Peptides against a protein of PDB entry 3V4O. Designs and how they scored, part 7

Target 1, 234 residues: chain A of PDB entry 3V4O
Amino acid sequence: DQPLAKDKVALLIGNMNYREHPKLKAPLVDVYELTNLLRQLDFKVVSLLDLTEYEMRNAVDEFLLLLDKGVYGLLYYAGHGYENFGNSFMVPVDAPNPYRSENCLCVQNILKLMQEKETGLNVFLLDMCRKRNDYDDTIPILDALKVTANIVFGYATCQGAEAFEIQHSGLANGIFMKFLKDRLLEDKKITVLLDEVAEDMGKCHLTKGKQALEIRSSLSEKRALTDPIQGTEY

## One batch from the design tools (peptide; aimed at target 1 P27 M128 L206)

Design b1_p10_4 (made by RFdiffusion4)
Pose (drawn by RFdiffusion4):
Structure b1_p10_4 (pose): chain A 234 residues (1-234), chain P 10 residues (1-10)
Amino acid sequence: as target 1 above (234 residues)
Amino acid sequence: SEELQSRHSS
């Protein structure tokens, strides 16, 4: 009755040095922090910075190869992003200005590939803005996803809104990670854990009225990032 | 004082 994971795998990407878009600073320290915390939770973690589109597609293919039945899969992205018609896109460092969906990675397509591997848990922590890209002409018409009841999204901000880091950030985490880092080691269902992070973030004066954590979850089983890996000793 | 930087692409 203790939920178990076949394995725990994570892919972390922080994009900062954009060629044609404002540069960011905090993704480095955000990725460094989450890498340490997830390693403490026995995840196998691949952590990468400043990825071009090509590197981002390769990184996600490698991550998909590590996924199999019952595996917990987690993807964290910190950098520029956008959201059109409910679909979230991650923007690589080589994105032109303006850019369209073909220059970017669609998170929903990644989730579809993860479900094909029959993972036991799918977690997306998207630490990026979610405003519309006016230059993106295209439409989704993506296939409906299977009902796997094991998907959790922790968006650093609401749809049509911005996610933030501290100006001239230096050593400071961005807003999402500032609060996520204090809770991530808790032995609680990931949905509940993210809800506590949402409450902590609500006390932050800098972001009132402009950034709020959004949890979207269909996870029915009580799964946590602290769940033991099957066949190891707990 | 501290200020915010957006992770918006504009």

Design b1_p10_4_s1 (made by RFdiffusion4, then SolubleMPNN; from b1_p10_4, 7 letters changed)
Fold by OpenDDE base, seed 3:
Structure b1_p10_4_s1 (fold): chain B 234 residues (1-234), chain A 10 residues (1-10)
Amino acid sequence: as target 1 above (234 residues)
Amino acid sequence: MLKLQSYSPE
């Protein structure tokens, strides 16, 4: 009954030092802490900071090469972003001001490619804003996704809303990671785990009415980040 | 009081 992963692979991207947009701080700490946690869960983790568009696309391509049938794939992104017509766009550090979809990476396109790899689980943790980008009126026509029932989105904020980091003299987590890190190692179905994170985050006085976690999933099996890898002694 | 930085430049 215990679900098994053929392998576990994660790509973590934290963009902070934007050239044409406000600089951020939390992604540095968030990527570092998440890396350590995922490695404890036996994920093969590639962590990258301050990627240009070219570098981000290359990183995603390399990530996809590590995916195969039954592999758990996790993509974490912290940085500037936006959402148009239900599509999430990650903003590279060299994106112009204003940026458009052609300057950014579309998460849904990555999901499509992950589905082609017949992965066992696709997890997206998007610590970015989801506001409409008024400077981009492009309506993407994407191919229909397959029915794989192995998809989980953890949005740091609600549709049309913003995600935040705490500002103080020292380094601190973003709001999402502040609560995610406390539960990530729990042996629970990933959607249940995220639901508990959402409740914890909801108690944060700093972001009440400003930021709330949204979970979107199509997961028909009790898949957890703690699931053992096939061939192990677990 | 602690302040928040938005992940949106807009």
Scores: peptide ipSAE 0.302, ipTM 0.844, DockQ to the pose 0.825
OpenDDE base, seeds 1, 2, 4, 5: peptide ipSAE 0.296, 0.291, 0.305, 0.295; ipTM 0.843, 0.840, 0.844, 0.843; seed 4 fails the geometry check

Design b1_p10_4_s2 (made by RFdiffusion4, then SolubleMPNN; from b1_p10_4, 6 letters changed; failed a check: a repeat of another design)
Amino acid sequence: SLSLQSFSPE

Design b1_p10_4_s3 (made by RFdiffusion4, then SolubleMPNN; from b1_p10_4, 6 letters changed)
Fold by OpenDDE base, seed 4:
Structure b1_p10_4_s3 (fold): chain B 234 residues (1-234), chain A 10 residues (1-10)
Amino acid sequence: as target 1 above (234 residues)
Amino acid sequence: MEKLQSFSPE
């Protein structure tokens, strides 16, 4: 009764060197570490840094082309972002100041497109702030999502809150990745895995009361990132 | 030494 993936594909985006916004440091290391881990899990990983809007949209398009029925799709994003009306927006490095939704990529729109691919699992790991962007008054009217019961959101922070990176000796890691990397290889249902990460994060004295992992899932099957790819031998 | 930095654009 082992769940199988037709394939496993991940797109990792880390935006740091923003033109009109504060630069970040953590995405560099976080994308690197996550890339190595996901490759150990036999994910086909595309890792990209410092993407413009054009490049981000192209990367997402290419990512979607790799998705198909039964494929596990994982999107990781580390960078600036915001959340308006429950919609998560990833901010490209060339976004203006202030930015609006038309300058950014809406995660929920990506999810919709992933659903059209009939993926086996859709995982979003969003290491970004979730504060309201008051400069964007757009009320998005999105198409209704399908009921696919294969969606997992790992928000690095809770609604309306900020995500943080920990800087040490010139290096930085996102607080989310700091704890995620220790458990990512565990053979557990992805929601269970993330729940354990949440507990680990909760023990971090630096982010107590400031950042907490939020898991939003509709996952009816015991799917794990460790699930084998169909037709392969291990 | 540990330092927190927000991902906020602010």
Scores: peptide ipSAE 0.293, ipTM 0.847, DockQ to the pose 0.803
OpenDDE base, seeds 1, 2, 3, 5: peptide ipSAE 0.288, 0.288, 0.290, 0.280; ipTM 0.846, 0.847, 0.844, 0.841

Design b1_p10_4_s4 (made by RFdiffusion4, then SolubleMPNN; from b1_p10_4, 5 letters changed)
Fold by OpenDDE base, seed 2:
Structure b1_p10_4_s4 (fold): chain B 234 residues (1-234), chain A 10 residues (1-10)
Amino acid sequence: as target 1 above (234 residues)
Amino acid sequence: MEELQSFSPD
């Protein structure tokens, strides 16, 4: 039987114009391209660029308000980030140098809140570095996650590694988005789709040995981004 | 020519 989504909601954040950190270029185009693709998949998409800590927290709060039982939730982030003790942190544009966890948004905390909404699917696409932040030794105390078997993480890079953008003729795209966009509309289980993206990315000679997609999932159902919304006619 | 730019904050 074809799985159905109660609704499909996505929050896309691209941070590039950092105040105290190197500027990025790819998030602008990557957010734009992903927005167009997800809208073709009937996602309700909120796309935001260059968010301060305050704005990012507000955006996440508003995103969570749109989630409910059976809703597909997708969070995409492109920007600076780090990973400490298995927790992923998204860095706002006004983060200090150096930044700490209290200056950033923890993805696992967002996941916890999404689980409380009893979502049908939780997808995180994180186009950020996953290197350890040596300036922050704080171990966040997180509440235990539920066993919902509806979670998919697409990390643009491996643990402890960096994510890259590719520049050509004045244009810049993230390596992750470069390959993701070619397959995102395919009617396949999301983990299968991402696995194919991982293989495509692996063919990129520029990032061999530097960046590889990591898929972390607990998904017991054949859920796809193409799944129809319940009660809709196509 | 293609160039790589890291998303690293450093």
Scores: peptide ipSAE 0.320, ipTM 0.858, DockQ to the pose 0.803
OpenDDE base, seeds 1, 3, 4, 5: peptide ipSAE 0.310, 0.309, 0.314, 0.300; ipTM 0.853, 0.852, 0.855, 0.848

Design b1_p10_5 (made by RFdiffusion4)
Pose (drawn by RFdiffusion4):
Structure b1_p10_5 (pose): chain A 234 residues (1-234), chain P 10 residues (1-10)
Amino acid sequence: as target 1 above (234 residues)
Amino acid sequence: VPHKGEIEEP
C-alpha cells in the first residue's frame, strides 16, 4: 500500500541567454537547486542550460527514452514561455523576434509522449510566463489525452500572467523556486505539497496581485516524489 | 511576444 515508482527520472532546463529576447539570470540557480533536491530524492536528473530549439528537442527525446511503465517522470523549465488557447510553450534561446509555435516546444505534446510510455506519474513544473503570443497565428486541435489520472502541473503563475525572478538577481532564486525549495523534500502527495507552496508564495509581498502558483492535477493515487523505487530497500 | 518578468525588490 506504499505507492512505488519503477524509477524516478527528471529533465531540468534553464534558459537565460536569449539572443533576441530579454536575458534572464535566476534559471541557473533555480536549476542548480532543484537538481540537488531531486538527487536527494533519488531521481536520475539531467540538468541543462541555455538550450536552442534543437538542443531542447534532443533533451526531451533523451528524457522520453528513460521513461517506461510505472516510472515517475518530471520536467522543470525555467525561462521564457507563453500560453495560447490553453497550450503552454517553452521558448528556446535562439527564438527569433517575433516567434511562433513552430519555434517552440509545446508542453502538451511532451505529456502525450510520456503517457505513451505508461509512466506512473507525470509532473510539470513550468516556471515561465503564461501570456498570449499575438504573433502565433496557429491553432492547436491536438488529440484529447488519455485519462491516466496521474498528471500534476505546478505552474509558477496563472494563465495570462507573468512569473518572476528578482531584478539583477545574482544569487536569489526566482519566486517559484524560492518557495518550492523549502517544501520539496516533504513526504506528501505532490499535489498537497504544491498547495503548501502556493500558500507560502501568497505571503510574498513582491508578487501580490501579479504571480500566484497554479496547480492543475488529475492525480488520484497518493503519489509523492519521495516514493521509494521498487526493488530497492526502504 | 511575451517573456518572463523581473520584479524589483525595495

Design b1_p10_5_s1 (made by RFdiffusion4, then SolubleMPNN; from b1_p10_5, 3 letters changed)
Fold by OpenDDE base, seed 5:
Structure b1_p10_5_s1 (fold): chain B 234 residues (1-234), chain A 10 residues (1-10)
Amino acid sequence: as target 1 above (234 residues)
Amino acid sequence: APHTGEIEVP
């Protein structure tokens, strides 16, 4: 049987104009292009740029309100970030220097909340660094996750590594989006699609040995971003 | 603190 989504909702966040950290350029273009692609896939897309901590938390809350049983939820983040003890932290534009976990949004906490909504698919596309933040020794105590077997993480870089954007005279894509955008519309299981993106990154002379996509999933069903929405013509 | 790096492309 063809997998069906009750609905498809995406929250895209691109943080670039940081107050106390190096400014980025790629998130602007990356969010824009991903928005257009996901809309072609009939996602309801909320795209936001340069969010403060307060605004990011509100955006996530509003995103969660759109999730329900069987809904496909996709969270994309492009910006500064770090990973401590297996937990991913998205950095708001007003984060202090140095930032700590209390200044940031924990992705795994968002995942926990998405699981409570009984979503059909949870996709995280995280275009941020995954280096350890030595200025934060906090060990988050997270609630145990449920075994939902519907989780896909696409990390733009491998654990402990940096993510990169292309430095150009003008605006250009980040490395991850450069490859993702070429395949995102393909009717394939999302993990298969991301695996192909990983291979593309590995073959490119610009990224070979510098940045590698990590796919972490427990997706037990063949679900794709192209899956039709229940009740629609397909 | 960790931050996104840049790769120069001609």
Scores: peptide ipSAE 0.094, ipTM 0.778, DockQ to the pose 0.784
OpenDDE base, seeds 1, 2, 3, 4: peptide ipSAE 0.043, 0.044, 0.020, 0.052; ipTM 0.714, 0.713, 0.522, 0.736

Design b1_p10_5_s2 (made by RFdiffusion4, then SolubleMPNN; from b1_p10_5, 4 letters changed)
Fold by OpenDDE base, seed 4:
Structure b1_p10_5_s2 (fold): chain B 234 residues (1-234), chain A 10 residues (1-10)
Amino acid sequence: as target 1 above (234 residues)
Amino acid sequence: TPHTGEIAVP
């Protein structure tokens, strides 16, 4: 049986020009390329760059307003980040140095809110570092997630590790997007697709032993980004 | 603070 999406909505955030942290380069190209790919998949895509905390929170709120029962929601983030106790934090461009959880957006909190919308699929593609932030000792309470079996996390790097950009004379992709873009349009279950991306990263001499994709999922259905939208011809 | 590194591509 072919799963159907009621709609498909994506929020893409690329933070590069940090005020108190090192500037990045890859998010610019990565967001644009992913935008084009997702639009080919009939996603409604909102792409934003260099968001302050206030702007990021507003963007997420607006994104959530577009979600509803059966809608596919995809959140992509490229920028600085950290992971404490399994919680992923996206760092706004105006975050202080050092930043704390109160200055950042917790991905798992966004997931919780997405679950409340009864989405058909929740995909998180996180191209950020996953090292622990020693300046943040906050222990988040994570007992609020529902069992929806429609969640997929694609982490650009392993837990406790850094993500990398391609150092090039011009604009270049991050490592994650370099491989993801080659497979994103494939008509495959999203976890299978990401697994193939992981293998590609693992075989490449540029990334072998340096960066590995981690897939964390609870997906009980054969959901793909290529799934047609309900009410459309396919 | 954690940050993204860069890798040179041959």
Scores: peptide ipSAE 0.046, ipTM 0.666, DockQ to the pose 0.776
OpenDDE base, seeds 1, 2, 3, 5: peptide ipSAE 0.029, 0.022, 0.033, 0.038; ipTM 0.675, 0.559, 0.535, 0.682

Design b1_p10_5_s3 (made by RFdiffusion4, then SolubleMPNN; from b1_p10_5, 3 letters changed)
Fold by OpenDDE base, seed 2:
Structure b1_p10_5_s3 (fold): chain B 234 residues (1-234), chain A 10 residues (1-10)
Amino acid sequence: as target 1 above (234 residues)
Amino acid sequence: MPHTGEIEVP
């Protein structure tokens, strides 16, 4: 009774070269490595770097067009971000300083739209800070989510905390990708896989007490990134 | 402003 995906589609966004905010380094390598891994898992992968607000919105729109009933959708984001009232906001490279919700993309809004497509699985991997943005006092009013039992969030850090990238000679992975890449190809339920990544982060002396993975899921089926696409050999 | 931090790895 192997779960099957109708198709598998991923959108990867790495924002580094911010105009009005500190530049980042890790997203370049992280997006590249994740792209290669997801392609090995037969995902159709669109990988984009340094997106403006306009470009990010267009990328999400195009991503949504590829989603349909039973399709696995994965959104990965590495860059600046914040979390207000349980809502995650991805910051485009052209965002003003300070940025507000109207300048950013709300992940929960994207999830709502994915649910309307009747996807088989919705995975969000968010490698960004989750600190509150004190310059944005807006309370987002979102429509109630449907009960689809097919949602997985992997937050690179816990609520109210920062995500980190490695300072080393040359370019290196962010903390989250450092551990995720070692397990991503494993044939395991996605929540189990992420839980093992969380344990690896907790055992490492470099990350213990610095960064902890948070998993938030409503997934009633044993779905994995390794699940075959319908009509393919497995 | 909230931003991604850096960690030094030897």
Scores: peptide ipSAE 0.051, ipTM 0.713, DockQ to the pose 0.765
OpenDDE base, seeds 1, 3, 4, 5: peptide ipSAE 0.031, 0.019, 0.026, 0.047; ipTM 0.650, 0.537, 0.540, 0.724

Design b1_p10_6 (made by RFdiffusion4)
Pose (drawn by RFdiffusion4):
Structure b1_p10_6 (pose): chain A 234 residues (1-234), chain P 10 residues (1-10)
Amino acid sequence: as target 1 above (234 residues)
Amino acid sequence: SEELQSRSSE
């Protein structure tokens, strides 16, 4: 009755040095922090910075190869992003200005590929803005996803809104990680853990009225990032 | 005082 994971795998990407878009600072320290915390939780973690579109697609293919039945899969992205018609896109460092969906990675397509591997848990922590891209002409018409009841999204901000880091950030985490880092080691269902992070973030004066954590979850089983890996000793 | 920087591509 203790939920178990076949394995725990994560892919972390922090993009900062954009060629044609404002540069960011905090993704480096955000990725460094989450890497350490997830390693403490026995995840196998691949952590990468300043990825071009090509490197981003390769990184996600490698991550998909590590996924199999019952595996917990987690993707964390810190950098520029946008959301059109409910679909979230991650923007690589080589994105032109303006850019369209073909220059970017669609998170929903990644989720579809993860479900094909029959993972036991799918977690997306998207630490990026979610405003429309006016230059993105295209439409989704993506297939409906299977009902796997094991998907959790922790968006650093609401749809049509911005996610933030501290100006001239230096050593400071961005807003989402500032609060996520204090809770991530808790032995609680990931949905509940993210809800506590949402409450902590609500006390932050800098972001009132402009950034709020959004949880979207269909996870029915009580799964946590601290769940033991099957066949190891707990 | 601290200020905010957006992770928007704008």

Design b1_p10_6_s1 (made by RFdiffusion4, then SolubleMPNN; from b1_p10_6, 5 letters changed)
Fold by OpenDDE base, seed 4:
Structure b1_p10_6_s1 (fold): chain B 234 residues (1-234), chain A 10 residues (1-10)
Amino acid sequence: as target 1 above (234 residues)
Amino acid sequence: MEKLQSFSPD
């Protein structure tokens, strides 16, 4: 009855110390918090900070090597980013100013590669802005995704909008993570969980009209991050 | 005191 994961693997990337762009603060804490939570959920977690383009691409490649049929894959990214033509681009810390798509990692390309692994679940948690990059006029021509019905995108903000961090007493947390961490351990379908997070975030007076969680999913099964790993005893 | 900072590169 309950869905099972062959394994659960997560790659968490937090980019904050950009060379040519404003520095961020929240990714450090957010990656840490999410790492601890996902490990409690028996995810194999690789957490990396301040990755160059080369390092990011390598990290993604290594992450993909851990994926296989039935494996739950989760990619979390916190940092600068943009969205052009529905494609999400994660910005490495060594990206030039201005940056273009060739300097960044396209999430949808990663998703395509994950689909080739026949994963059981593909979760993307993207804590980045989704504004259009006017300096990049590249029109991505991507191959069509497979219809795997196992994809969940949790965007920290809506299309064309910005994601924010809350700074208090020298500390900073992303608004998305601030609310996600309170519910992440709940045994609920991941889309339901994110919907509740969205509702919680909506109560934040600081970001009303500025940031709202967007969930984009095609998930035909009641899969949760709490789903047990096949063959394991608890 | 709480401050908002955008993840925007701008």
Scores: peptide ipSAE 0.308, ipTM 0.857, DockQ to the pose 0.816
OpenDDE base, seeds 1, 2, 3, 5: peptide ipSAE 0.306, 0.305, 0.305, 0.296; ipTM 0.857, 0.858, 0.854, 0.851

Design b1_p10_6_s2 (made by RFdiffusion4, then SolubleMPNN; from b1_p10_6, 5 letters changed)
Fold by OpenDDE base, seed 2:
Structure b1_p10_6_s2 (fold): chain B 234 residues (1-234), chain A 10 residues (1-10)
Amino acid sequence: as target 1 above (234 residues)
Amino acid sequence: EEKLQSFSPD
């Protein structure tokens, strides 16, 4: 009675070398580490770094083409971002300063398109800031989402807050990935797994009061990233 | 020594 995935597909995007914004360091290592872990979980993983708006949109389009009924879809993003009116925006490396919604990719729009594919599970891991972008007053008009009860958001930080990376001896890792990687392979419901990651993050003295994992989910089934792919033998 | 760097563009 264990849930099965028809397939498991992940798109990982790490943006760090921004043209008009501060450069980041952590996305490079974080994408690499997550790639290795998800491949151990038999995900088909596409990992991309430093994408322009055009490239990001194309990557998302290609990702969506791999989704179908019962497929597990996971989108990970590390980079600059913002949140306006409950909508999360991923910032491409060629975004202007200041950037606006038309320069960025809206995560909720991607979710809508994933729902149309009748996916088995939709996981978003967003390692970005969630501060309001005061330079963008646009209120996006989004179509209503379906009630699919298969959605999990792991926000690296709280609403209106910032996400951080820890630099040590020239190396940098995102705080979110630092703790996520220790539990990602556990055979647990994804929301339970993320809850444990949240507790681990809470022990980090550097980010107490600055960054905390937020889990937003509507998941009615005990689905895990470790769920086997239907028709496969291990 | 660990240094905290924000992902904030500002």
Scores: peptide ipSAE 0.359, ipTM 0.882, DockQ to the pose 0.784
OpenDDE base, seeds 1, 3, 4, 5: peptide ipSAE 0.335, 0.354, 0.354, 0.348; ipTM 0.870, 0.876, 0.878, 0.876

Design b1_p10_6_s3 (made by RFdiffusion4, then SolubleMPNN; from b1_p10_6, 4 letters changed)
Fold by OpenDDE base, seed 2:
Structure b1_p10_6_s3 (fold): chain B 234 residues (1-234), chain A 10 residues (1-10)
Amino acid sequence: as target 1 above (234 residues)
Amino acid sequence: MEELQSFSPD
């Protein structure tokens, strides 16, 4: 039987114009391209660029308000980030140098809140570095996650590694988005789709040995981004 | 020519 989504909601954040950190270029185009693709998949998409800590927290709060039982939730982030003790942190544009966890948004905390909404699917696409932040030794105390078997993480890079953008003729795209966009509309289980993206990315000679997609999932159902919304006619 | 730019904050 074809799985159905109660609704499909996505929050896309691209941070590039950092105040105290190197500027990025790819998030602008990557957010734009992903927005167009997800809208073709009937996602309700909120796309935001260059968010301060305050704005990012507000955006996440508003995103969570749109989630409910059976809703597909997708969070995409492109920007600076780090990973400490298995927790992923998204860095706002006004983060200090150096930044700490209290200056950033923890993805696992967002996941916890999404689980409380009893979502049908939780997808995180994180186009950020996953290197350890040596300036922050704080171990966040997180509440235990539920066993919902509806979670998919697409990390643009491996643990402890960096994510890259590719520049050509004045244009810049993230390596992750470069390959993701070619397959995102395919009617396949999301983990299968991402696995194919991982293989495509692996063919990129520029990032061999530097960046590889990591898929972390607990998904017991054949859920796809193409799944129809319940009660809709196509 | 293609160039790589890291998303690293450093």
Scores: peptide ipSAE 0.320, ipTM 0.858, DockQ to the pose 0.801
OpenDDE base, seeds 1, 3, 4, 5: peptide ipSAE 0.310, 0.309, 0.314, 0.300; ipTM 0.853, 0.852, 0.855, 0.848

Design b1_p10_7 (made by RFdiffusion4)
Pose (drawn by RFdiffusion4):
Structure b1_p10_7 (pose): chain A 234 residues (1-234), chain P 10 residues (1-10)
Amino acid sequence: as target 1 above (234 residues)
Amino acid sequence: SEELQSRFSE
């Protein structure tokens, strides 16, 4: 009755040195922090910075190869992003200005590929803005996803809104990780854990009225990032 | 005082 994971795998990407878009600072320290915390939770973690589109597609293919039945899969992205018609896109460092969906990675397509591997848990922590891209002409018409009841999204901000880091950030985490890092080791269902992070973030004066954590979850089983890996000793 | 930087691409 203790939920178990076949394995725990994570892919972390922090993009900062954009060629044609404002540069960011905090993704480095955000990625460094989450890597350490997830390693403490026995995840196998690949952590990468300043990825071009090509490198981002390769990184996700490698991550998909590590996924199999019952595996917990987690993807964290910190950098520029946008959201059109409910679909979230991650923007690589080589994105032109302006850019369209073909220059970017669609998170929903990644989730579809993860479900094909029959993972036991799918977690997306998207630490990026979610405003429309006016230059993105295209439409989704993506296939409906299977009902796997094991999907959790932790968006650093609401749809049509911005996610933030501290100006000239130096050593400071961005807003989402500032609060996520204090809770991530808790032995609680990931949905509940993210809800506590949403409450902590609500006390932050800098972001009132402009950034709020959004949890979207269909996870029915009580799964946590602290769940033991099957066949190891707990 | 501290200020915010957006991760918006503009």

Design b1_p10_7_s1 (made by RFdiffusion4, then SolubleMPNN; from b1_p10_7, 5 letters changed)
Fold by OpenDDE base, seed 2:
Structure b1_p10_7_s1 (fold): chain B 234 residues (1-234), chain A 10 residues (1-10)
Amino acid sequence: as target 1 above (234 residues)
Amino acid sequence: SLSLQSFSPE
C-alpha cells in the first residue's frame, strides 16, 4: 500500500538581489532551511540563488532531465512574481522594469513538461505575490494539461494577494516557510500536510488578515514527501 | 523589532 518514488528530485530557487526591483531577504534563509529538510527526506536537491532569466531556464531544463516515470519532482520558488489569468510567473533577477511574461518563467509550462516525464508526483511551492501584473496584458495560451492526478500547488498567498517576509534584527524569513518548516518532515499526504500549515498560519495574529495559504491539488493517491525511494529500506 | 515586507515590486 505504501507509495514508492522512483526517485525524489527538488529544484529550489531563491531570488533576492534584483537589479531593477526591490531587493528581498527571506529567500536566502528559506532556501537554506528547505534544502536541509528535503535532504533529510532523501531528496536530491539543487538550490540556487539570484538567477538571471538565462540561468533560471537552464536550471529548469536540468531539473527536467532528472525526471522520469515515477519520480517525485518538487519546485520551490521564493522571489518576485505575479499571476495573470491563472498562470504563475517567476521573475528573474535581471528582469526589466516593468517585466512581462517573455521575461519570466511560467510555472504551468514547467508542469506540462513534467507531465510528459510521467512523474509520480509534481509539487510546486510558490512563495511569491499573486497580484496581477497590469503592465502585461498578454493572454498566455497553454496546451491542455493531461489528467495525471498527481499535482499539488502550495501558494504562499491567496489569488490577487501579496506574500510577505518577516524582518527582525537583520534576519528575514518568509511567512510561508515559517510555518512549513515545522511540519515538512511529517509522514502525511502532502495536501493534508499543507492544510495543517494553512491552519497554523491562520492561528497566528501576525498573519491574520495579511496572508493565507492556498492549496490547489489533483492528487488521487496518498503520496507524501516522506515516501521511500524504490529499492531503499522503509 | 519585527516588521512585514511584501514581495510586491511596487
Scores: peptide ipSAE 0.213, ipTM 0.812, DockQ to the pose 0.737
OpenDDE base, seeds 1, 3, 4, 5: peptide ipSAE 0.199, 0.210, 0.101, 0.195; ipTM 0.806, 0.808, 0.769, 0.801

